# Ledger of designs, part 1: peptides against a protein of PDB entry 2FGR

All scores and structures are predictions.

Target 1, 331 residues: chain A of PDB entry 2FGR
Amino acid sequence: SSVTLFGIVDTNVAYVNKDAAGDSRYGLGTSGASTSRLGLRGTEDLGGGLKAGFWLEGEIFGDDGNASGFNFKRRSTVSLSGNFGEVRLGRDLVPTSQKLTSYDLFSATGIGPFMGFRNWAAGQGADDNGIRANNLISYYTPNFGGFNAGFGYAFDEKQTIGTADSVGRYIGGYVAYDNGPLSASLGLAQQKTAVGGLATDRDEITLGASYNFGVAKLSGLLQQTKFKRDIGGDIKTNSYMLGASAPVGGVGEVKLQYALYDQKAIDSKAHQITLGYVHNLSKRTALYGNLAFLKNKDASTLGLQAKGVYAGGVQAGESQTGVQVGIRHAF
Structure headers, positions and changes below count from the first letter of each chain, unless a header shows other numbers.
Peptide ipSAE is a variant of ipSAE made for these designs: the mean of its two directions, with the distance scale d0 fixed at 1.0 Angstrom where the peptide's residues are scored. Compare it only between designs on the same protein; published cut-offs may not carry over.
A fold fails the geometry check if it doesn't show the stated peptide or something in it is severely misdrawn.

## One batch from the design tools (peptide; aimed at target 1 V3 T4 L5 R41)

Design b1_p8_1 (made by RFdiffusion4)
Pose (drawn by RFdiffusion4):
Structure b1_p8_1 (pose): chain A 331 residues (1-331), chain P 8 residues (1-8)
Amino acid sequence: as target 1 above (331 residues)
Amino acid sequence: LTVSFPPL
């Protein structure tokens, strides 16, 4: 049995060459290498291999001292685990995002990550990026011979927006194979939401795979996200990502990631290339740098996610360059 | 910070 207080402070200077008005922005931001967080967790041994767990975690914004107030929105769970696997109750990453984001070499944070888990259709739900859910129950199997799976159901509790009376419902899961060096997963999910007050399904299918050769790791993601309005119409986006990482000189790591976002509703594509470097001063402390280039074509207005500096869009068809340099400290 | 102790 144990209890742990933990966290990460990851703060950076960041710059983007353009915002929605075409002007550059620079400043002090956060969470470029890992999401800054504070949390409390524990595991209690109940005997016979059965354990009870809790986990409370919230995001830290070091640039403004959590000016909007601290919360446990990253994870707030209680759980039972044993030889049967694990059951969790509470807000958390949904199983599809928990497993599939592990294929993103930029840890789903900073200016370099895969942008597939986003609210492509301006859905009106609290979590239309498909990342986390309120009112979530999840089951995670053990890993037997490399095979493992996860399932989740989040209750809508009759949250109503316009013609949608089940906003926030999540049903989803994944199957996967993980043997150490090789990992592959297929995730499928549906959320209930509304767009412009009209009931809409958010359907998501995601495939991810990686192989760690030791001298380098190759990783990739494919995703289709479709917001399908009940009365007709859809906003469909296909997202693709391939990346590689390698250790450099003990202590160092280089990462490169390419992504493409095909936004069918506006018949436009965006391409992104990101180079990252992590220099470990210790197991807990790292300096890092990220350099990203995002090219929008046609009507696409996607922007790099320089958290705490600028994370909005850009003018249609514009290219945007971004940089983050910072320090990550885990405790 | 981690604190450990005997199980129940």

Design b1_p8_1_s1 (made by RFdiffusion4, then SolubleMPNN; from b1_p8_1, 5 letters changed)
Fold by OpenDDE base, seed 4:
Structure b1_p8_1_s1 (fold): chain B 331 residues (1-331), chain A 8 residues (1-8)
Amino acid sequence: as target 1 above (331 residues)
Amino acid sequence: TTITYPPP
């Protein structure tokens, strides 16, 4: 049996030129290239190809030293694995987000990531972004000649908000093909939530693909989220992403990613473009810089996620520019 | 086989 302590401390200086009041925000932020984390994990060989595992992981906020406390909300799983794959019990990434966020060249963090995994409807559930779930059972297949899948179910445990009685129930999964330079996946999920105290289904469909040409990698996402409300009509967002990354000089990586968020309920689009650079000082330590532009149209109020500095919205139709420069250290 | 994706 082994226990591994691991983590990432990622801290940056961040700037955004507009907040909800139209004012600039700047300061020390976190998780600009990778989410800062502290974790423990281990495995036990049970014989016969069966293994037990545990994984406990929490987010680190290096700007304030975790002033709001530390928890294992990133992952808190026990697992069995073998030739049949892996079964996990506990809070984790839902299978759809675990697979489909892998196509985000900005690692689902900082000012550059694909923001499609979002609460688009002021959902009142704790995980209405479709990223994680409490009370989750997950199953992941082995890879069979490139083909793999993951499935999950989260219990609502009779959580109620207003008249909604199944808040936090998740069902979802993906199918994928991962072979050499190619990855492609389809994910489907439904989550029960509430909007305005009324039962709402968050439906999600996501397609992802990437290809590594050696000299560059291309990656793409197509997503539809739909908050199906019994009253007031559906809140639908179509999100699109296309990104490229390339190694630079053997020690660097440049990334360029574009995303479009077509917010149907408000007939408004937002355009995000991000340029990122990572400079590896070692296998564990990197410097990075991100430059992001977010253009809101019409009633769109999206903001860049400069965690620790400003992650709120902007005024309707306003554009936001963000910068992050930081250090990532892995241990 | 443990599927380790870098979690967002």
Scores: peptide ipSAE 0.023, ipTM 0.573, DockQ to the pose 0.042
OpenDDE base, seeds 1, 2, 3, 5: peptide ipSAE 0.021, 0.018, 0.021, 0.017; ipTM 0.647, 0.651, 0.630, 0.616

Design b1_p8_1_s2 (made by RFdiffusion4, then SolubleMPNN; from b1_p8_1, 5 letters changed)
Fold by OpenDDE base, seed 3:
Structure b1_p8_1_s2 (fold): chain B 331 residues (1-331), chain A 8 residues (1-8)
Amino acid sequence: as target 1 above (331 residues)
Amino acid sequence: ETIEYPPP
């Protein structure tokens, strides 16, 4: 079999004007345009249209040299693929996040991404943001005249937190239409977790769409996330996103994205607006800059995700401004 | 088994 070594090193200078104490934070951050990673992957042709595959991928933290260690928590899969599609075994993006994050023009990375895929309820599960799962089996269909789908199930393996059983169980999937300039998808998922040591269901519904006009791309997301608790009522967030991107002079891309997070349990909204630019120095190396503004209203305490500098919340009702300027290199 | 750098 062949083995491909691949990766990205993305490091930036980042600034946020407020932390949880109201003070500024600045320094060297990671993963502002793309998540820094190291990976190994390969395929084997088994004949008859059947292929085996593997994928091992971990995050790189360029600011500290992976001081907390290295792992394959981004993806660790073995797969079979053919005319039937692809079956994957192992930790990966869950099908819903894999498809629906593709409409985020900031690729779920840096200070500008759609933050709807979040742990809204202080869930105690390891993956309560709905992005990845352990013990995952996933299946992806081929594309049939534009129509495609993905499904996944993650085993809980009788994991418990407090009185909650079945922690880490995931079931979910999407249906999509991808044809030429148009993409549209609907995703549904449920994950079992705990909040305050009590059983909680994380229910998620997401609608995404994009259209590429050639000169510009428009993209949108509509999401509801609900942590269903037996005691204390549901924690519901409605998240909305609208973005546009355009190529600039054949060497760059400009992005503008707005998101609204309507946090029903605290009757509070947050507004995010982000301007991004990527300048390609080559096919593999880029400079980038991001400017984000997050306005919290009322009891909202959301913070921008300046990874490696500050990714915590702010004081209730405070606004946060963030900047990232960095280098991305792919190999 | 060959470890190859992805082509540019």
Scores: peptide ipSAE 0.028, ipTM 0.634, DockQ to the pose 0.124
OpenDDE base, seeds 1, 2, 4, 5: peptide ipSAE 0.025, 0.020, 0.017, 0.015; ipTM 0.640, 0.640, 0.501, 0.574; seed 4 fails the geometry check

Design b1_p8_1_s3 (made by RFdiffusion4, then SolubleMPNN; from b1_p8_1, 5 letters changed)
Fold by OpenDDE base, seed 2:
Structure b1_p8_1_s3 (fold): chain B 331 residues (1-331), chain A 8 residues (1-8)
Amino acid sequence: as target 1 above (331 residues)
Amino acid sequence: PTITYPPP
């Protein structure tokens, strides 16, 4: 058996021109190009093509040295894998987020990512953003002629919030085609939660596609998230993303991504546009810069996610500009 | 158990 220690330390100087009071925020932030992490993983060959595996991964906050503590909330799985694919037991990315966030050119981190995987409804569940789940069983198929799929179920363990009795139950999966330059996927998920102490279903449908032209890559997402509430009607958000990336001079990458968040419950839209650049100093070390603009309309209060500096909202109808400049190191 | 660094 082998055990691999791995990680990323990504730290930046970040600025946003507006917080919830209309004031600027700046300082040292984390995870601007990739989420900072520390992990342990290993595999054991059991013979006959069967393998056991484990994966333990937690987030690192380099600005404060993990002052809030360290945990394995990113992933804590034991697995069996073989010709049948992979079965995982434990907290992980849910299959839908694991696949559909792969179309985000900003890797679901920093001020530039697609923000559709969100708690849109003040859901009271721990993972109401649809990204991870506790008590998760997941299965991933092999890739067969480009076709692949993933499925997951998370136990609620009779967790209650108010009158909701199944909080944290997840069921979901994706189907995908990954062949050469083309990737396309459909994901469906339902999570049980509570809003205002009442049972609520978080339904999610996501379509993703990308094509690599060699000289550039195009990527897109279409998502609907719906919190179905017993009282007060559904909270629906339609989220759209289109992005392009291109290599620059063999050592750089430029990225441009647009997203639209159509928040139906408040009849309000937010527009996000982000320009990013990564400069590889080596295979392990990169410099990066991100410039993001978020325009809220009407009652929309969305903020850019400058983790470690400011990740809150802004005043209704306000625009926010964000900058991150940082170092990413992988080990 | 052998600690292996991720391949560079």
Scores: peptide ipSAE 0.022, ipTM 0.612, DockQ to the pose 0.163
OpenDDE base, seeds 1, 3, 4, 5: peptide ipSAE 0.021, 0.020, 0.016, 0.015; ipTM 0.604, 0.611, 0.537, 0.504

Design b1_p8_1_s4 (made by RFdiffusion4, then SolubleMPNN; from b1_p8_1, 4 letters changed)
Fold by OpenDDE base, seed 4:
Structure b1_p8_1_s4 (fold): chain B 331 residues (1-331), chain A 8 residues (1-8)
Amino acid sequence: as target 1 above (331 residues)
Amino acid sequence: TTVTYPPP
């Protein structure tokens, strides 16, 4: 058996030029290049190619020293794995987010990531962003000549909000092809939630692909999220992302990513463009900088996710510029 | 080996 302590401390100085009042925000933020975390994981060989595993992981907030506490809400799983793949029990990334966020060149964190995995409808469920679930059972296949899949089901445990009686129930999965420089996948999910105390289905479809040309990597996402409400009509968002990354001078990586969020319920678009640079001081330590521009049109109020500084919205139709400069250290 | 991408 083995137990590994691991983590990332990622802390930055961040600035955004607009908040919900139109004022600038700046300070010390977290998780600009990678989500800061502390975890324990281990495996036990049970013989016959069967292994038991555990994984406990929580977010670290280096700006305040986890003043709100520490928990294992990132992942808290026990697993069995072998030639059949892996079964996981416990809170984790849902299979759809685990696979489809892999195409985000900004590692789904900081001011540059794809923001499609979002609560678009003021859903009242704890995980209405479609990223994680409580009470989750997941299964991941082996890789068969590039083909792989993942499936998950989360129990609602009769969680109620208003008249909604199945809040937090998730069903979803992906199919993928991962071979050499190519990755491509399709994810489908449905989560039950509430909006305004009424039962709502959060449907998600996501296509992702990437290709590594050696000199550069291209990555793309196409997503539709639909909150199906019995009253008030559907809240649909179509999200698009295209990104490129390239190694620089053997020690750096430059990233450029564009995203479009077409928010159908308010007939409003938001455009995000982010330039990032990572400078590797070692395998474990990097300096980084991100520059993001978010243009809201019409009724759109999206904000950049400068975690620890400002992650709220802006006024309708306002544009926001964000900067992060920080240190990432892995252990 | 499931490549656990750093989750958001």
Scores: peptide ipSAE 0.025, ipTM 0.564, DockQ to the pose 0.039
OpenDDE base, seeds 1, 2, 3, 5: peptide ipSAE 0.023, 0.017, 0.022, 0.020; ipTM 0.639, 0.641, 0.627, 0.634

Design b1_p8_2 (made by RFdiffusion4)
Pose (drawn by RFdiffusion4):
Structure b1_p8_2 (pose): chain A 331 residues (1-331), chain P 8 residues (1-8)
Amino acid sequence: as target 1 above (331 residues)
Amino acid sequence: DVTYSWTP
């Protein structure tokens, strides 16, 4: 049995060459290499291989001292685990995002990550990016011979927005194979939401795979996200990502990731290339840099996610360049 | 991190 207080402070200077008005922005931001966080967790041995766990974790914003207030929105769970796997109750990553975001070499944070888990259709639900859910129950199997799976159901509790009376419902899961060097997963999910007050399903299918050769790792993601309005119409986005990472000189790591976002509703594509470098001063402390280039075509207005500096859109068809340099300290 | 542990 144990109890652990833990966290990460990851703070950076960041710059983007344009915002929605075309002006550059620079400043002090956060979470470029790993999401800053504070948390408390524990595991209690109940005997016979059965364990009880808890986990409370919230995001830290070092640039403004969590000016909007601290919370445990990253994870707030209680669980039972054993030879049967693990059952968790509480807000957390949904199984599809928990497993599939592991294929993103930029840890789903900073200006370099895969942007597929986003609210493509301006859905009105609390978590229309498909990442986390309130009122979540999840089951995770053990890994037998490399095979493993996860399932989750989040209750809507009759949250109503317009014609949608089940906003926030999540049903989803994944199947996967993980043997150390090789990992592959297929995730499928549906959320209930509303767009402009009209009931809408958020359907998501995601495939991810990676192989770690030791001298380098190759990783990729494919995703279709479809917001399908009940009365007709849809906003569909296909997202693609391929990346590689390699250790450099003991202590160092280089990462490169290319992504494409095909936004069918506006018949427009955006392409992104991101180069990253991590230099470890210790197991707990790293300096890092990220350089990203995002090219929007046609009506696309996607922007790089320089958290704490600028994470909005850009003018239609514009290219945007961004940089983050910072320090990550885990504790 | 800070961790405390025991045997039940």

Design b1_p8_2_s1 (made by RFdiffusion4, then SolubleMPNN; from b1_p8_2, 5 letters changed)
Fold by OpenDDE base, seed 4:
Structure b1_p8_2_s1 (fold): chain B 331 residues (1-331), chain A 8 residues (1-8)
Amino acid sequence: as target 1 above (331 residues)
Amino acid sequence: ELVVSWVP
C-alpha cells in the first residue's frame, strides 16, 4: 500500500491585448503550461492481481492562494483495478476528454490549448464543456496489443434546470490504438443539459491522432459538438486542430499549434495559432513562454484562456493576442 | 519517478 502527495504549481505573468470592452488585461495568472494542482493518491494490493485505489485532486490558484477555497473537483475517485482494467467511481475526467484531450500539445491549459471541449451553447449544466462529470462511473480496459477503450456513465440524479429533468447525465466512451510512436482514438459522448431552461442534448464526436517521429511529434484533432435543443436550431461547432512539437537542445521543447473553430449557429469562424516554448531547468521545474493569436470572424467572440488574468470573450470579429511567461514546478 | 500524467 502507498499514499502519494503530489502537485504542480504553475504561475505566470500573462497579458491579453483585448477583453470584452476592447481593453488590455495583464497580471499574474495560473496554469499556463500545466494545470496547477494538489493531490493525494494511493493504492492497496488486495492480492490475486486486484488493487484498490483512491485519487483526490484539486486545482491550485497560486495567484490568490485559493481564495475561493480548495476542493477535489479535478478528481475524487475510488477504484478497483486488475487484469480486467480499471473501474472508477466518482468525479473525474469523462473517458472522452481524458483520451481525446491527450492529443492537445498544450495540455488543455493556458492560452494555447485546443478549445473544442467547450460549452458552445450557453448550456446551464456545470460541466457542459464535456471535460468532467459528477456521479461518474468509468471503466478503462487494459491495452491489448495497442487497442484500448474507456467508457463512462454519469447519473443526473434527477437534476432539473427549467423544464430539463436529466441535467448532468453523461454517456460516452472511446476506442483507441496506442502502439509505440502512434496514437489514434475515436470518442463519442452525449450529455444532457439545459439551454434557456429547455432540455438539450450535447452530442460530441472526436477523432484524434498523433505520431512521434523522435525528432518531432505531430498531433491532430477533429471534433464536432452539437447542442440539440428541443426548441430552436442545433448549435453545432466543428473544431479542428493540428500541432507539432520538437525537442530543442536536450533541455527544451518548442510547440506550434493551430486550431479552427467553425461555429455553425452563428456562421462564424475563429482561428487560433500558438507558439510555445518550455525550458526544463530540471525534471520537476521548467520555465515556459506562450504566444497566442486568436482571430475571430463575423459574430465570433472567443477569448484566449489566460486563467487568473482574463478568460472571457472579446467583441464580435475582434482579434486577441496573448502572452504567458511562467514557472512550472512539480512535486 | 514523478509521472506527471497529463490531465486537463
Scores: peptide ipSAE 0.052, ipTM 0.618, DockQ to the pose 0.052
OpenDDE base, seeds 1, 2, 3, 5: peptide ipSAE 0.100, 0.103, 0.050, 0.031; ipTM 0.804, 0.812, 0.625, 0.520; seeds 1, 2 fail the geometry check

Design b1_p8_2_s2 (made by RFdiffusion4, then SolubleMPNN; from b1_p8_2, 4 letters changed)
Fold by OpenDDE base, seed 3:
Structure b1_p8_2_s2 (fold): chain B 331 residues (1-331), chain A 8 residues (1-8)
Amino acid sequence: as target 1 above (331 residues)
Amino acid sequence: ELTVSWVP
């Protein structure tokens, strides 16, 4: 049996030129290149090719020293693995987000990530962004000739909000092909939630693909999210992403990513473009910089996620520019 | 046994 202590501390200076009042915000932010975390994990060989595992991981907020406390809300799983794959019990990334966020060149972190995995409808559930779930059972297949899959189910445990009686139920999965330079996957998920105290289904379909040319990597995402409401009509968003990354001088990586969020319920689009650079000082320490531009059209109010500084929206039709410069240290 | 290591 082994137990490993691990973590990341990532802290930055961040700036956004507009908040909801049209004013600039700046200060010390967190998690600009990687999410800051503290974790424990371990494995036990049970013989016969069977292994037990555990994983406990929480977010660290370096700017305030975790003033709101520490928890294991990133992951808290026990697992069995073997030739059959892996079964996990406990809070984790849902299978769809675990696989499909891998095509985001900004790893769902900082001001540059693909923001499609979002609560688009003021859903009242705790995880209405489709990223994680409580009470989750997950299964991941082995890779067979490139083909792999993952499935998950989260129990609602009769949790209610307003008249909604199945809040927190998740069902979803993906199929994928991962072979050499190519990765491609399709994910489907449904989550039960509430909007305005009324039962709502969050349906999600996501296609992702990437190809590594050695000198550069291309990556793309196509996603539709739909919050299906009995009253007021559906809230549908089509999200698109295309990105490229390349190694620089053996010690750096440059990333460029574009995303489009077509918000159908308000007939409004938002365009995001982000340039990122990571400079490795060692295997464990890096400097980084991100420059992001978010253009909202019409009624769109999206904001860049400068965690620890400003992660709210902007006024309708306003553009926002964001900058992060920081240090990432892993241990 | 407890190990302290970097996890990528």
Scores: peptide ipSAE 0.069, ipTM 0.734, DockQ to the pose 0.153
OpenDDE base, seeds 1, 2, 4, 5: peptide ipSAE 0.153, 0.162, 0.029, 0.163; ipTM 0.832, 0.835, 0.533, 0.821; seeds 1, 2, 5 fail the geometry check

Design b1_p8_2_s3 (made by RFdiffusion4, then SolubleMPNN; from b1_p8_2, 4 letters changed)
Fold by OpenDDE base, seed 3:
Structure b1_p8_2_s3 (fold): chain B 331 residues (1-331), chain A 8 residues (1-8)
Amino acid sequence: as target 1 above (331 residues)
Amino acid sequence: EVVVSWVP
């Protein structure tokens, strides 16, 4: 049997001009271009086209040396794969996030990503951002002439919060077409959670598409997230993203992405625009810079996710500017 | 065997 050890260390200097008090924050941050990680993986050929696999992956925090500890919360799966596709058992990206975050040109990382995969409602579940789940079974089809799909179910195991008795249950999936320069996908998910100790359904629908023109790539997302509450009404957010990327001089990549978050429960919008640059020093090492601007209107309090420096909100209606400059190294 | 390798 073979075991591969792998990882990424990504550390940056970050600045945001406003926190929740209206003050600036700056320091050493983590995971600005790629999430820092340490992982182990392997495969075994069982014959007849059947393979077993395992994957164990945890986040690294280079600024504090993992002071809060290390875990495999990024992925902890065992799998079987073959001509039928792949079945995975264990904590992972849910199928909807695994597919639909692929259209985010910032790869759901740093101050520039699409922030639609979020806990919009102060949900009390551990994974109410719709990104990962515990107790997950996932299935991914092969690619059939471009068509592919993924499905997942996570057990609640009778986990309770307040009066909610199904917390952590997930059901979801996507259908996609991936052929040459074109990718398009539709994802649907429901997660059971609690808000204020009351049972709440987190419903999500996401449409993504991208096209690679060779000289540039365009990408887009349309998402609706809805926390359905029996008392107090629904918390609905419509999120939109449009991005472009282009190679620069054979060693660089420039990215520009815009997102709009229409937060219906507070009648408030937030606008995000991010410019990113990655400079490859090698196949494994890159320098990067991100510049992001987030404009909150009315009651909106969204903040940029400068992990390791400041990832909280701002005052209602305030704008936030963020900068990250860092090194990414893969091993 | 343990292989230390870069994973893209």
Scores: peptide ipSAE 0.039, ipTM 0.684, DockQ to the pose 0.154
OpenDDE base, seeds 1, 2, 4, 5: peptide ipSAE 0.066, 0.074, 0.031, 0.015; ipTM 0.793, 0.793, 0.600, 0.518; seeds 1, 2 fail the geometry check

Design b1_p8_2_s4 (made by RFdiffusion4, then SolubleMPNN; from b1_p8_2, 5 letters changed)
Fold by OpenDDE base, seed 1:
Structure b1_p8_2_s4 (fold): chain B 331 residues (1-331), chain A 8 residues (1-8)
Amino acid sequence: as target 1 above (331 residues)
Amino acid sequence: ELVFSWVP
């Protein structure tokens, strides 16, 4: 049996040229290359190929020293694993996000990531971004010649918001093929929530693929998110991503990623382009820089996620430029 | 056993 203490402290200087008032924001931000975290994990061999596991992980905010406190909201699972795969009990990434965010070359953090996993409809559920769930049971298959899958169900526990029942119920999963340089996946999820106090289904479909050519990696995502309201029209977003990464001189990685967010309910698009560089000083320490451009069209108000500095929206139809330069240290 | 290990 083992217990591992692990973490990442990622802190940056960040700048965005525009906030909701049209003013610049700058300061010390967090999680620009990887989400800063502190975790404990361990395993126990139960014999016969069965293992018990636990995983407790929370986010670290190096800019303010976790002034709002520390919790295990990133992951708090107990598990059994073996030749059958892995069953997890507890708050975690939902299976769809766990698999499909793996195609994001910016690791689902900072100013460069794919932002499709979002609360597009002012959903009132705590996890209406489709990333994590409370009260989650998950199952992950082994890899069978490349084929793998994951499934999850989260209990609503009769949570209500307004007239909406079953808030926080999740059902979803993915199927995937992961073999050598190729990865491809299909994810489907539904989450029960509320919008304006009314019952709403958050439906999500995501396709992802990547191929590693050795000299470069290509990655892509196609996603549709629909908030289906009991009263009112669907709030639909189609999100697209295409990215490339390449190793540089054995010590660095350059990344370029484009995303398009077609927000159907407001007939408005946003375009995101991000250039990133990571310079490995060691296996555990890196310097990084990100440069992102976000072009909102028409009624779109999306903002870059400069965590710790500014992660809000901008005025409708406004463009935003963001920069992050930081240190990532893992332990 | 307590192990300190890097997790990417």
Scores: peptide ipSAE 0.052, ipTM 0.706, DockQ to the pose 0.147
OpenDDE base, seeds 2, 3, 4, 5: peptide ipSAE 0.125, 0.045, 0.018, 0.096; ipTM 0.810, 0.690, 0.505, 0.784; seeds 2, 5 fail the geometry check

Design b1_p8_3 (made by RFdiffusion4)
Pose (drawn by RFdiffusion4):
Structure b1_p8_3 (pose): chain A 331 residues (1-331), chain P 8 residues (1-8)
Amino acid sequence: as target 1 above (331 residues)
Amino acid sequence: SLTSSWSH
């Protein structure tokens, strides 16, 4: 049995060459290499291989001292685990995002990550990026011979927005194979939401795979996200990502990731290339740099996610360059 | 990190 207080402070200077008005922005931001966080967790041995767990974790914003107030929105769970796997109750990453985001070499944070888990259709639900859910129950199997799975159901509790009376419902899961060097997963999920006050399903299918050769690791993601309005119409986006990472000189790591976002509703594509470098001063402390280039075509207005500096859009068809340099300290 | 542990 144990209890652990933990966290990460990851703060950076960041710059983007353009915002929605075309002006550059720079400043002090956060979470470029890992999401800054504070949390408390524990595991209690109940005997017979059965364990009880809890986990409370919230995001830290070092640039403004969590000016909007601290919360446990990253994870707030209680669980039972054993030879049967693990059952968790509470707000957390849904199983599809928990497993599939592991294929993103930029840890789903900073200016370099895969942007597929986003609210492509301006859905009105609290979590229309498909990442986390309120009112979540999840089951995770053990890994037997490399095979493993996860399932989740989040209750809507009759949350109503316009014609949608089940906003926030999540049903989803994944199957996967993980043997150490090789990992592959297929995730499928549906959420209930509304767009412009009209009931809409958010359907998501995601495939991810990676192989760690030791001298380098190759990783990729494919995703279709479709917001399908009940009365007709859809906003569909296909997202693709391929990346590689390698250790450099003991202590160092280089990462490169290419992504494409095909936004069918506006018949427009965006392409992104990101180079990253992590230099470990210790197991707990790293300096890092990220350089990203995002090219929008046609009506696309996607922007790089320089958290704490600028994470909005850009003018249609514009390219945007961004940089983050910072320190990550885990504790 | 800060951690405390015990046994039964």

